# Ledger of designs, part 317: peptides against a protein of PDB entry 7RZF

Target 1, 358 residues: chain A of PDB entry 7RZF
Amino acid sequence: PFQEEHLKQLYKIVPIKDIRNLYVTFPIPDLQKYYKSNPGHYLGHLIGHEGPGSLLSELKSKGWVNTLVGGQKEGARGFMFFIINVDLTEEGLLHVEDIILHMFQYIQKLRAEGPQEWVFQECKDLNAVAFRFKDKERPRGYTSKIAGILHYYPLEEVLTAEYLLEEFRPDLIEMVLDKLRPENVRVAIVSKSFEGKTDRTEEWYGTQYKQEAIPDEVIKKWQNADLNGKFKLPTKNEFIPTNFEILPLEKEATPYPALIKDTAMSKLWFKQDDKFFLPKACLNFEFFSPFAYVDPLHCNMAYLYLELLKDSLNEYAYAAELAGLSYDLQNTIYGMYLSVKGYNDKQPILLKKIIEKM
Target 2, 358 residues: chain A of PDB entry 7RZF as posed
Amino acid sequence: PFQEEHLKQLYKIVPIKDIRNLYVTFPIPDLQKYYKSNPGHYLGHLIGHEGPGSLLSELKSKGWVNTLVGGQKEGARGFMFFIINVDLTEEGLLHVEDIILHMFQYIQKLRAEGPQEWVFQELKDLNAVAFRFKDKERPRGYTSKIAGILHYYPLEEVLTAEYLLEEFRPDLIEMVLDKLRPENVRVAIVSKSFEGKTDRTEEWYGTQYKQEAIPDEVIKKWQNADLNGKFKLPTKNEFIPTNFEILPLEKEATPYPALIKDTAMSKLWFKQDDKFFLPKANLNFEFFSPFAYVDPLHSNMAYLYLELLKDSLNEYAYAAELAGLSYDLQNTIYGMYLSVKGYNDKQPILLKKIIEKM

## One batch from the design tools (peptide; made by RFdiffusion4, then SolubleMPNN)

Design b2_p28_6_s2 (from b2_p28_6, 13 letters changed)
Fold by OpenDDE base, seed 2:
Structure b2_p28_6_s2 (fold): chain B 358 residues (1-358), chain A 28 residues (1-28)
Amino acid sequence: as target 1 above (358 residues)
Amino acid sequence: SLDERFVREWLEESLKFPKMKSGYFPPR
């Protein structure tokens, strides 16, 4: 068990590679028995969210962080860790205390809003999609994995327990949130900037590090984290597929794209999937404009337009990606290219959002 | 032809489906 002496510690670690990482970790109870509700996954989904009003969005806007990952990891027997890991910029390395303050402000926002059943439902639906389309594992690897999982799950649930959420447990979400406090924090900063400033060496890998107590004044600053009005819960993800029907192969299906529409303003090719048999589609649009590259001014305007369009669509990018959708926008010598890929069910919604911003 | 190029690019792109990304640690 972690005693008080193990809490409120800062580790400065020298990496071999040129990396800058921050690990903010919290000892939490073993949540394995709560696999049906998985409160750590719920919190990881929100803390690790990349949409507007997210922790990552704010930290990126300040130029301090490139990426963020949140969630639970196994610890030793009888406990786990909740971890918030960020990739630091050079500037972010100078603002670690403020980054952690923002983490506690976001956690405080989650406490203030309370557990949301709709967020749990989205996690459930996303996991169901991931389970349904899980890649086929190699039989030998699969057997070994199942043998390991049998230590944690009933035999009848071994195949599904890791993916299928069944129970919304707001009490367990609140319990985990109560462990995400400054008095329970362990911080690690990984940077080459600590070279020559360390006093300890790790036994197995020879990693150089320094351990320090976090000053009480800093802990108090984090404990007094207020609500930051920039932090908001994500909006509902409208791109999560619910229909996975695969249409039968048409008798007239061709092995190559067939021209199904030919007009003065548009040509349309279609090919039915005859290989993958997945509820997925690729929509590709090429827009032709005689003005796109007529002169340098028009080229620059077309470029600027596309950059502005991409920026305006950024609010949907993460939600689409979570739902297994993606889009791509590119300038071409003839105009513009748009691609929409992924699960076909919600592609019309994403396409409509793109068109509305055009 | 422009049409043939488009069809070819479409075929190449159609073989690639996006992977889901997450801001959280995946299940084991």
Scores: peptide ipSAE 0.037, ipTM 0.451, DockQ to the pose 0.095
Fold by OpenDDE base, seed 3:
Structure b2_p28_6_s2 (fold): chain B 358 residues (1-358), chain A 28 residues (1-28)
Amino acid sequence: as target 1 above (358 residues)
Amino acid sequence: SLDERFVREWLEESLKFPKMKSGYFPPR
């Protein structure tokens, strides 16, 4: 267990690469025995969420953070860490105390709302999808992982233990949330800006760093984190597939795309999958406009239009990605290209959202 | 030391994942 002397510490680390990272870490109990409920995954899903009202959305809006990852990691000596890791902007590097304050405000929001069974169910469903298709998508990575998992899980559960959530345990979620407190925090800041300002050297890599105690006043500020009205729980993910039916090959299936619709304004080609046999589709749309690239002004307007469209779709991008859907929007010399890929079941929903923003 | 190990682990993570995708740590 971490002793009190190891808590409330700040590490300033000089990287070899030009990176700016913040690691906010909390020692937590070993949660391995709770794999069926996985309370750390529940919290990681919410803290790492990218939707409206998320921690990342707010920190991005301030220009302080580019990316955020939240979740549990294995520790040493029979404990784990809960980690919030962010990629810092240059401005964010100046506002680390405020960034961490926002993290504690979000954690306080999670305490105030309490554990949500629907969020657990969403995590369960996402993990079930990931499990169902794991072997089909990445066969090489699966065999090496099983060998490692055998050390931690009963043989009968080894195949499923990491993915299948079975039990909603609000008590365990609250237990982990109770460990996510300022008095338990360990902070690391990784930046070249600390070059020449360090007093220690790591033995293995020669990495220069400084360790200092976080001031009690700063800890107290984080302890007094209020509810920030900008933070909200995510909405339900509409893109999670539920139908995995694979249609049989048509008798007239062609090895190449066949023209199935030809009109004055549209042509449609179709090819059935004859190789992968996955409940996935690729929808590709090319839009033609005689005005798209007629002059530099129109080119710039077409570019700006797509950037605005992409921005307007950002609210769906993360939820779609979690559900195994993706989209791509590109300018072409003739107009615009749209691609929607992934599980076919909810592609119509995503496509509708895209078209509604166009 | 525990501190040196901590520093090393974060450096290794930073090197392995220079462009972390946002989100949560998926099940292994």
Scores: peptide ipSAE 0.162, ipTM 0.810, DockQ to the pose 0.580
Fold by OpenDDE base, seed 1:
Structure b2_p28_6_s2 (fold): chain B 358 residues (1-358), chain A 28 residues (1-28)
Amino acid sequence: as target 1 above (358 residues)
Amino acid sequence: SLDERFVREWLEESLKFPKMKSGYFPPR
């Protein structure tokens, strides 16, 4: 459906709201039949990654981008889009060409490394976790969704097809990656800064926009994207749960937290879950220091310490979040509060990482 | 036109998700 005339186009769009977004889009083949391998999900996972050496990490380090989303989206019949969408800073709006260059550098890194089966396995495991613990959708929404999915999947697979990855298909990953080229790009920039600089109006919403061809020089710059040594594949996500055992409710289980340890230096309260019966836990720690708020200097030092600690833990934040773990660190009038929440299996690993940075 | 549809689609997406969560598009 997209001919050459539809490619290498730039759209400058005026929003009603004060938003700054960049959409870098690539027409790709219809991948619906490849749902068992889902090569677009594999690429979206990597391109949308937030860890060290990711595209987003680099773009954030430059102050150009706040958020990034990557993945496939439906198009019309017979094709899809692969989309990289970023929330732009004011500075990032001035560096759109460079941002897109970095996107192509990251894509080039993915080509150089080739498809990784371990990354596929992580995607599979993450999807399996998401499927297993998917909140019960409201029946009406669920039935309507199933009806829609039946158009794409066999009845026996409808419940699982969206989540279960079964086949590692490096050939399909490479096929999609081969479509992520500058010659196949459509770019949209959404910003109020284009107000009064547009020449077209969209018929349905009256949205003002300008369409222009991307200069051949710019396309060539992106085509010649070299390997950027700052881009790396993510490390293995050590926080993905594998044990989902739910311990039986103890006969002496209390409706409130019971004091199970009482020492001069620590008190421990425990409550077993009697309501949700999920392989999840909440670990909450209050640290008391007589020095935390003794004077303004110590208060500021405690604040600075916690900010530095949070910064040092940022490398784990995304991997933990993907795995259904979260942590929180706060200053309190008595010292520091730490919370770790989510699947219990890998909480000790995350807690250890936090303690090692303390 | 394909162009107008493209403009509309991105505007709608931008309006729905003014602050998108980073990562990948979830399954449907």
Scores: peptide ipSAE 0.214, ipTM 0.821, DockQ to the pose 0.563; fails the geometry check
Fold by OpenDDE base, seed 4:
Structure b2_p28_6_s2 (fold): chain B 358 residues (1-358), chain A 28 residues (1-28)
Amino acid sequence: as target 1 above (358 residues)
Amino acid sequence: SLDERFVREWLEESLKFPKMKSGYFPPR
């Protein structure tokens, strides 16, 4: 167990690779027994969110962070870690204290809003989707993995326990949030910039590092993290599929796309899936505009339009991705290309959102 | 968000450290 002397520590680590990472870690109780509620996953979902008002969105806007991962990880016996990991920019490496302040501001926002059952339900639904369409693991790896999991879960739940959320436990969410405090923090910064500035060598891999106590003044700054008005809870994810019905193959199904609509203004090709039998679709649209490439000005306008459109759709990009949807927008010589791919159930919603922004 | 497993895999891949028995921090 981590004692007080193990907390409020900063590790400066020299990587072998040219990476810049920040790990903000909190020792938490072993949550394995709470797998049905998985409060760490709930918090990881919010802290690791990439939508508007997210921690990552703010840190990206400042040019300090490229990526963010939040969640629980297994520790040693009897405890876990909650980890917030970010990929640092060169500028972000200079602002680690401020980055961590923003993390605590976001955590404070989560405390202020309290546990949200609708967020839990989204996590549940997303995990159900992930479970349903889990790729088949290789037989040997699968067997070994199951054998390991059998130590933690009942045999009947081994296959599902990691995915199925069943119980909304706001008390456990709050309990974990109470562990995400500056007084309980362990920080690691991984950067080559620490080369020649270390005084310790890790025993297993020879990794050079320095350990320092985080100054009390810094801890106090983080403890006094206020509510940053830029942080907001995510909006509801409208793209989460709920219908996974696979329609039967039509008797007249062709092995190639069939032209099902042919007009002066539109052509439509359709091919039913005859191979994969997944509740997925690919919608591809090519838009033709006589003005797209008529002159350099129009070309530039078409380009700018698409960039603005992409920017305006960015609010949906992460939510769509989480739900197993993707879209792509490209300029073509004749106009614009749009693709929407993934689970077919909510594709019309995403398509409508795209069209509303056009 | 990425599930806790993805966090683990990503961290393992990013650090390219084998699963350290001591976790992500150097052993004391």
Scores: peptide ipSAE 0.033, ipTM 0.542, DockQ to the pose 0.079; fails the geometry check

Design b2_p28_6_s3 (from b2_p28_6, 14 letters changed)
Fold by OpenDDE base, seed 1:
Structure b2_p28_6_s3 (fold): chain B 358 residues (1-358), chain A 28 residues (1-28)
Amino acid sequence: as target 1 above (358 residues)
Amino acid sequence: KLDERFVGEVLEESLKFPNMKSGFFPPR
């Protein structure tokens, strides 16, 4: 267990690779016994969210962070870590204190809103989908994993335990949130910019680093993190599939796409899945315009149009991805290409959102 | 020892996941 002397520490680490990362870590109790509620997953989902009003959205808007990951990690015996990890821009490296302030502002927002049962239900549903459609792991890796899991879970639950969310435990969510405080923080900054500024070498990897106490004034600044009005809880994810029905193979199903609609304005090709038998579909649209590539001006306008369209769809991209949906938009020499892939149930919703922005 | 382990763990994670997607840590 970390004593107070091990908390409120800053590590400046020199990487071998040219990377810029920030790790904000909090020691938390061992929550393994609470796997059915998994409060760390709930918090990781929210803190790691990429939608409007998320921590990442704000940090990206400032040009400080590219990516963000939040969640729990196994520690030594009797404790875990909650980690917020971000990929820093060059500018973000100069604003680490402010980035961490925003982290605490978001955490403060989570405290103010309190645990949300609907968010837990979405996590439960997402995990159920992930479990149901989990690809077969390599047998050796899977066996070793199961053997490890058997130490923690009943035999009857060992196959499902990692994905099992059954109990909404707001008390445990609040308990973990109470550990996500500045007085309990350990910060690591990874950057080549610390080369020649380190005074220690790590024993295991020979990594050069410097350890510093975080000033009390900085800790106090983070402790006084107010509510930032830019931070909001996510909206409900409308893309989570609920219908997994696989339609029977038609008697006249062809091994290749068949032309099922031919009009002056459109051709539709269809192929039923005869191989995978998953509740998934691939929708591909090719739009033709004689103006798309007529001259450099029109080409640039078509490019700009798609970039603006993609930008306007960013609010849905993350929620769709979480739900196992994806889309792609590309310029072609003839016009535009759109693809929508993933679970078929909510594809019409995503497609409608795309078309409404077009 | 604890601090050095932390540095090592952070470095190992940084090396293992150079292209970490944003989001949450999936269940192991």
Scores: peptide ipSAE 0.019, ipTM 0.621, DockQ to the pose 0.539
Fold by OpenDDE base, seed 4:
Structure b2_p28_6_s3 (fold): chain B 358 residues (1-358), chain A 28 residues (1-28)
Amino acid sequence: as target 1 above (358 residues)
Amino acid sequence: KLDERFVGEVLEESLKFPNMKSGFFPPR
């Protein structure tokens, strides 16, 4: 068990590689028995969210953080950790205290809003999709993973236990949130900038580090974190597939794309999947504009247009990715290329969102 | 020993992190 002496500690760690990382961790109870409700996954989904009003969105907007990962990790027997891990920019390395303040502001927002059943349902639906296609998408990693899970779950539940959300337990979500406090924090900063400023060496890898107590004034600053009006819960993910019907192979199915529409303004090719039999599609669009590359000015305008379009679509990118959808936008010598890939059910919704921003 | 284990764990995770997608820890 972590004693008080292990809490409110700052570790400055010298990496071998040129990396800048902030690792914020909270000891939490062992939640293994609550796998059907998985309150740590609920919190990880929200804290790790990338949409508007997310923690990462704010930290990126300040130029302090590139990436963020949140969630529960196994500890020793009888406890777990909740972790918020971020990749720091050079500027972010100077603002670690303020980054952690923003983490506590976001956590305070989650306390103020309380547990949301619709967010739990979204996590449940996403996990159900991931489970349904687990064996179809990544066969190579499956066997080694099962062997590790057999230590924690009954054999009958091993296949489902990681994905099966069945019980909404707001009490357990609140219990975990109550552990995400400054008085329960351990902070590690990984940076080469600490070279020559360390006083300890780790025995296993020879890693140089310094351990310091976090000042009481800093802990108090984090304890007094406000709600910060920039933080919001995510909107519902509209892209989560619910229909997984696979259409039968047509009798006239061609092994190559067939021209199914030919007009003065458009040509359409179609190929049915005859190999994978997945409820997925690839939509590819090439737009031709006579103005795209007429001169350097038009070329620059076409480039700027696409950059602005990509920026305007960033609000959907994460939600689409979580739902197993992706899009790509590229300038071509003839105009623009658009690709939409993934589960076919909600592709029309994503495509509509793209077209509405064009 | 607990601190050294923590340092080792942090370093190991930090080395993996650049290759991880943002978001939540994937289900195991």
Scores: peptide ipSAE 0.271, ipTM 0.819, DockQ to the pose 0.561; fails the geometry check
Fold by OpenDDE base, seed 2:
Structure b2_p28_6_s3 (fold): chain B 358 residues (1-358), chain A 28 residues (1-28)
Amino acid sequence: as target 1 above (358 residues)
Amino acid sequence: KLDERFVGEVLEESLKFPNMKSGFFPPR
């Protein structure tokens, strides 16, 4: 459906709201029939990754991008889009060509490394967790959703098809990667800075825009994207839960936290879940320091320490979030508060990572 | 029409998800 004339185009769009966004889009084949392998999800997981050596990490380090989303989106009949969407800083708006170059460098890195079965397995495991703990939808919403899904999946697979990956298809991953090329790109930049510089109006919303061909020199620059040594595949996500066993309720389980350890240096309270029966836990730690809030200098040092600690933990935050884990760190009048929440199985791993950075 | 539709879709997405978290598009 997209002819060559619709490719290599730049759209400068004036928003009503004060937003700065970049959309880098690629027409791709309809991947719906490949739902068991979902190559677009594999690529979206990597391109949208936030960990060390990710596309977002590099673009953030340059001060050009705040957020990044990558993945497949349904298109019109017979095709989809792969989209990389970023929230631009004011500086990033001036460096759009270089941002897109970095996108192509990352894509080139994915080509060079080739499809990784372990990454597929992580996607599979994450989706299995999401499926297992999917909130019970309201009956009306559920029926309407099922009816919609029945158009795409066999009846026997309708409940699972959206979540359960079954087949590693490196050939399909490579096929999609082959569509993520500069010659197949459509770029949209959304910014108020284009006000008064547009020559077209969109019929549906009256949105002012300008359409331009991307210069061949720019396309060639992106085509010649080298391997940037800063880009790396993510490390394995250590936080993905594998054990979902719910421990039996103890006979002496109290409806309130019981003191199970009392020492000069530590008190420990425990309450077993008697309501939700989920393989989840909340670990809460309060650290007391007589020095934390003695004077304004110590208060400021405690604040700075916590900010530095949070920054040092950012490398794990995304992987933990994907795995259904979270942590929180706060200053208190007596010292520091730490919480770790989510699936209990890998909480000790996250807690260890936090303690190693403290 | 195809170009206008694209502009409309981009704007619609920009308006719907002004604070979209980083990551990947969740499965529907």
Scores: peptide ipSAE 0.161, ipTM 0.787, DockQ to the pose 0.559
Fold by OpenDDE base, seed 5:
Structure b2_p28_6_s3 (fold): chain B 358 residues (1-358), chain A 28 residues (1-28)
Amino acid sequence: as target 1 above (358 residues)
Amino acid sequence: KLDERFVGEVLEESLKFPNMKSGFFPPR
């Protein structure tokens, strides 16, 4: 168990590589026995969310953080960690206290909203999708992971235990949230800016670091984290596939894309999957404009348009990615290229969202 | 010992982080 002397500590760490990282960690109880409800995954899903009103969205808007990862990690015997890890900008390195304040404001928002069964159901559905297709997409990595999993789960559940959520346990979600408090925090900042400012050396790697107590005033500031009105729960992910039906191979299936539509304004090629037998599709669109590359001004305008379009679609990008959908937008010498890939079921929804922003 | 282990762990994770996508930790 972490004693009080190990809590409310700040570690300034000098990396070998030019990296800027903030690592915020909380000791939590061992949640392994609660794998059917997985409250740490529920919280990781929300804290690590990238959509509008998320922690990352706000920290990016400030120019302080590039990326964020949140969730539970294994500890030693009898405890785990909940971790929020962020990639810091140069400006973010100067605002670490405020970044952590925003983390606690988001956690406070989660407490105020309480556990949401629909969020649990979304996590369940996402995990079910991941499980259903895990074996089909990555056969080589499976055997080595099973050996590790056998230590934690009954043999009959080993294949499913990591993915199948069965029980909504709001009490356990609240219990974990109650551990995500400033009085339980350990903070590490990784930056070359601490070179020559350290007083300790780690024995295993020779890593130079400094350890300091976090001032009580800073802890109190984080304890008094109010509700930031910029933070909101995510909306329901509309891209999660529910239909996984594989259509039978047509008798006239061609080994190459066949032209199925030819008009003055459009050509359409289609190829049925005859190899993978997955409920996935690749939609590729090439848009032709005679103005795209007429002159440098039009080229720059086309580039700017595409960047603005990508920015306007960022609100869907993360939800689509979680659901196993992706899109790509590129400028071409003839105009624009759009690709939509992944599970076919919700591709029309994503495509509609893209078209509505065009 | 606990502090040194923590520093080592943080550094190891930080070295992996640039190659990690944002979001949540995947299931084990």
Scores: peptide ipSAE 0.251, ipTM 0.817, DockQ to the pose 0.575

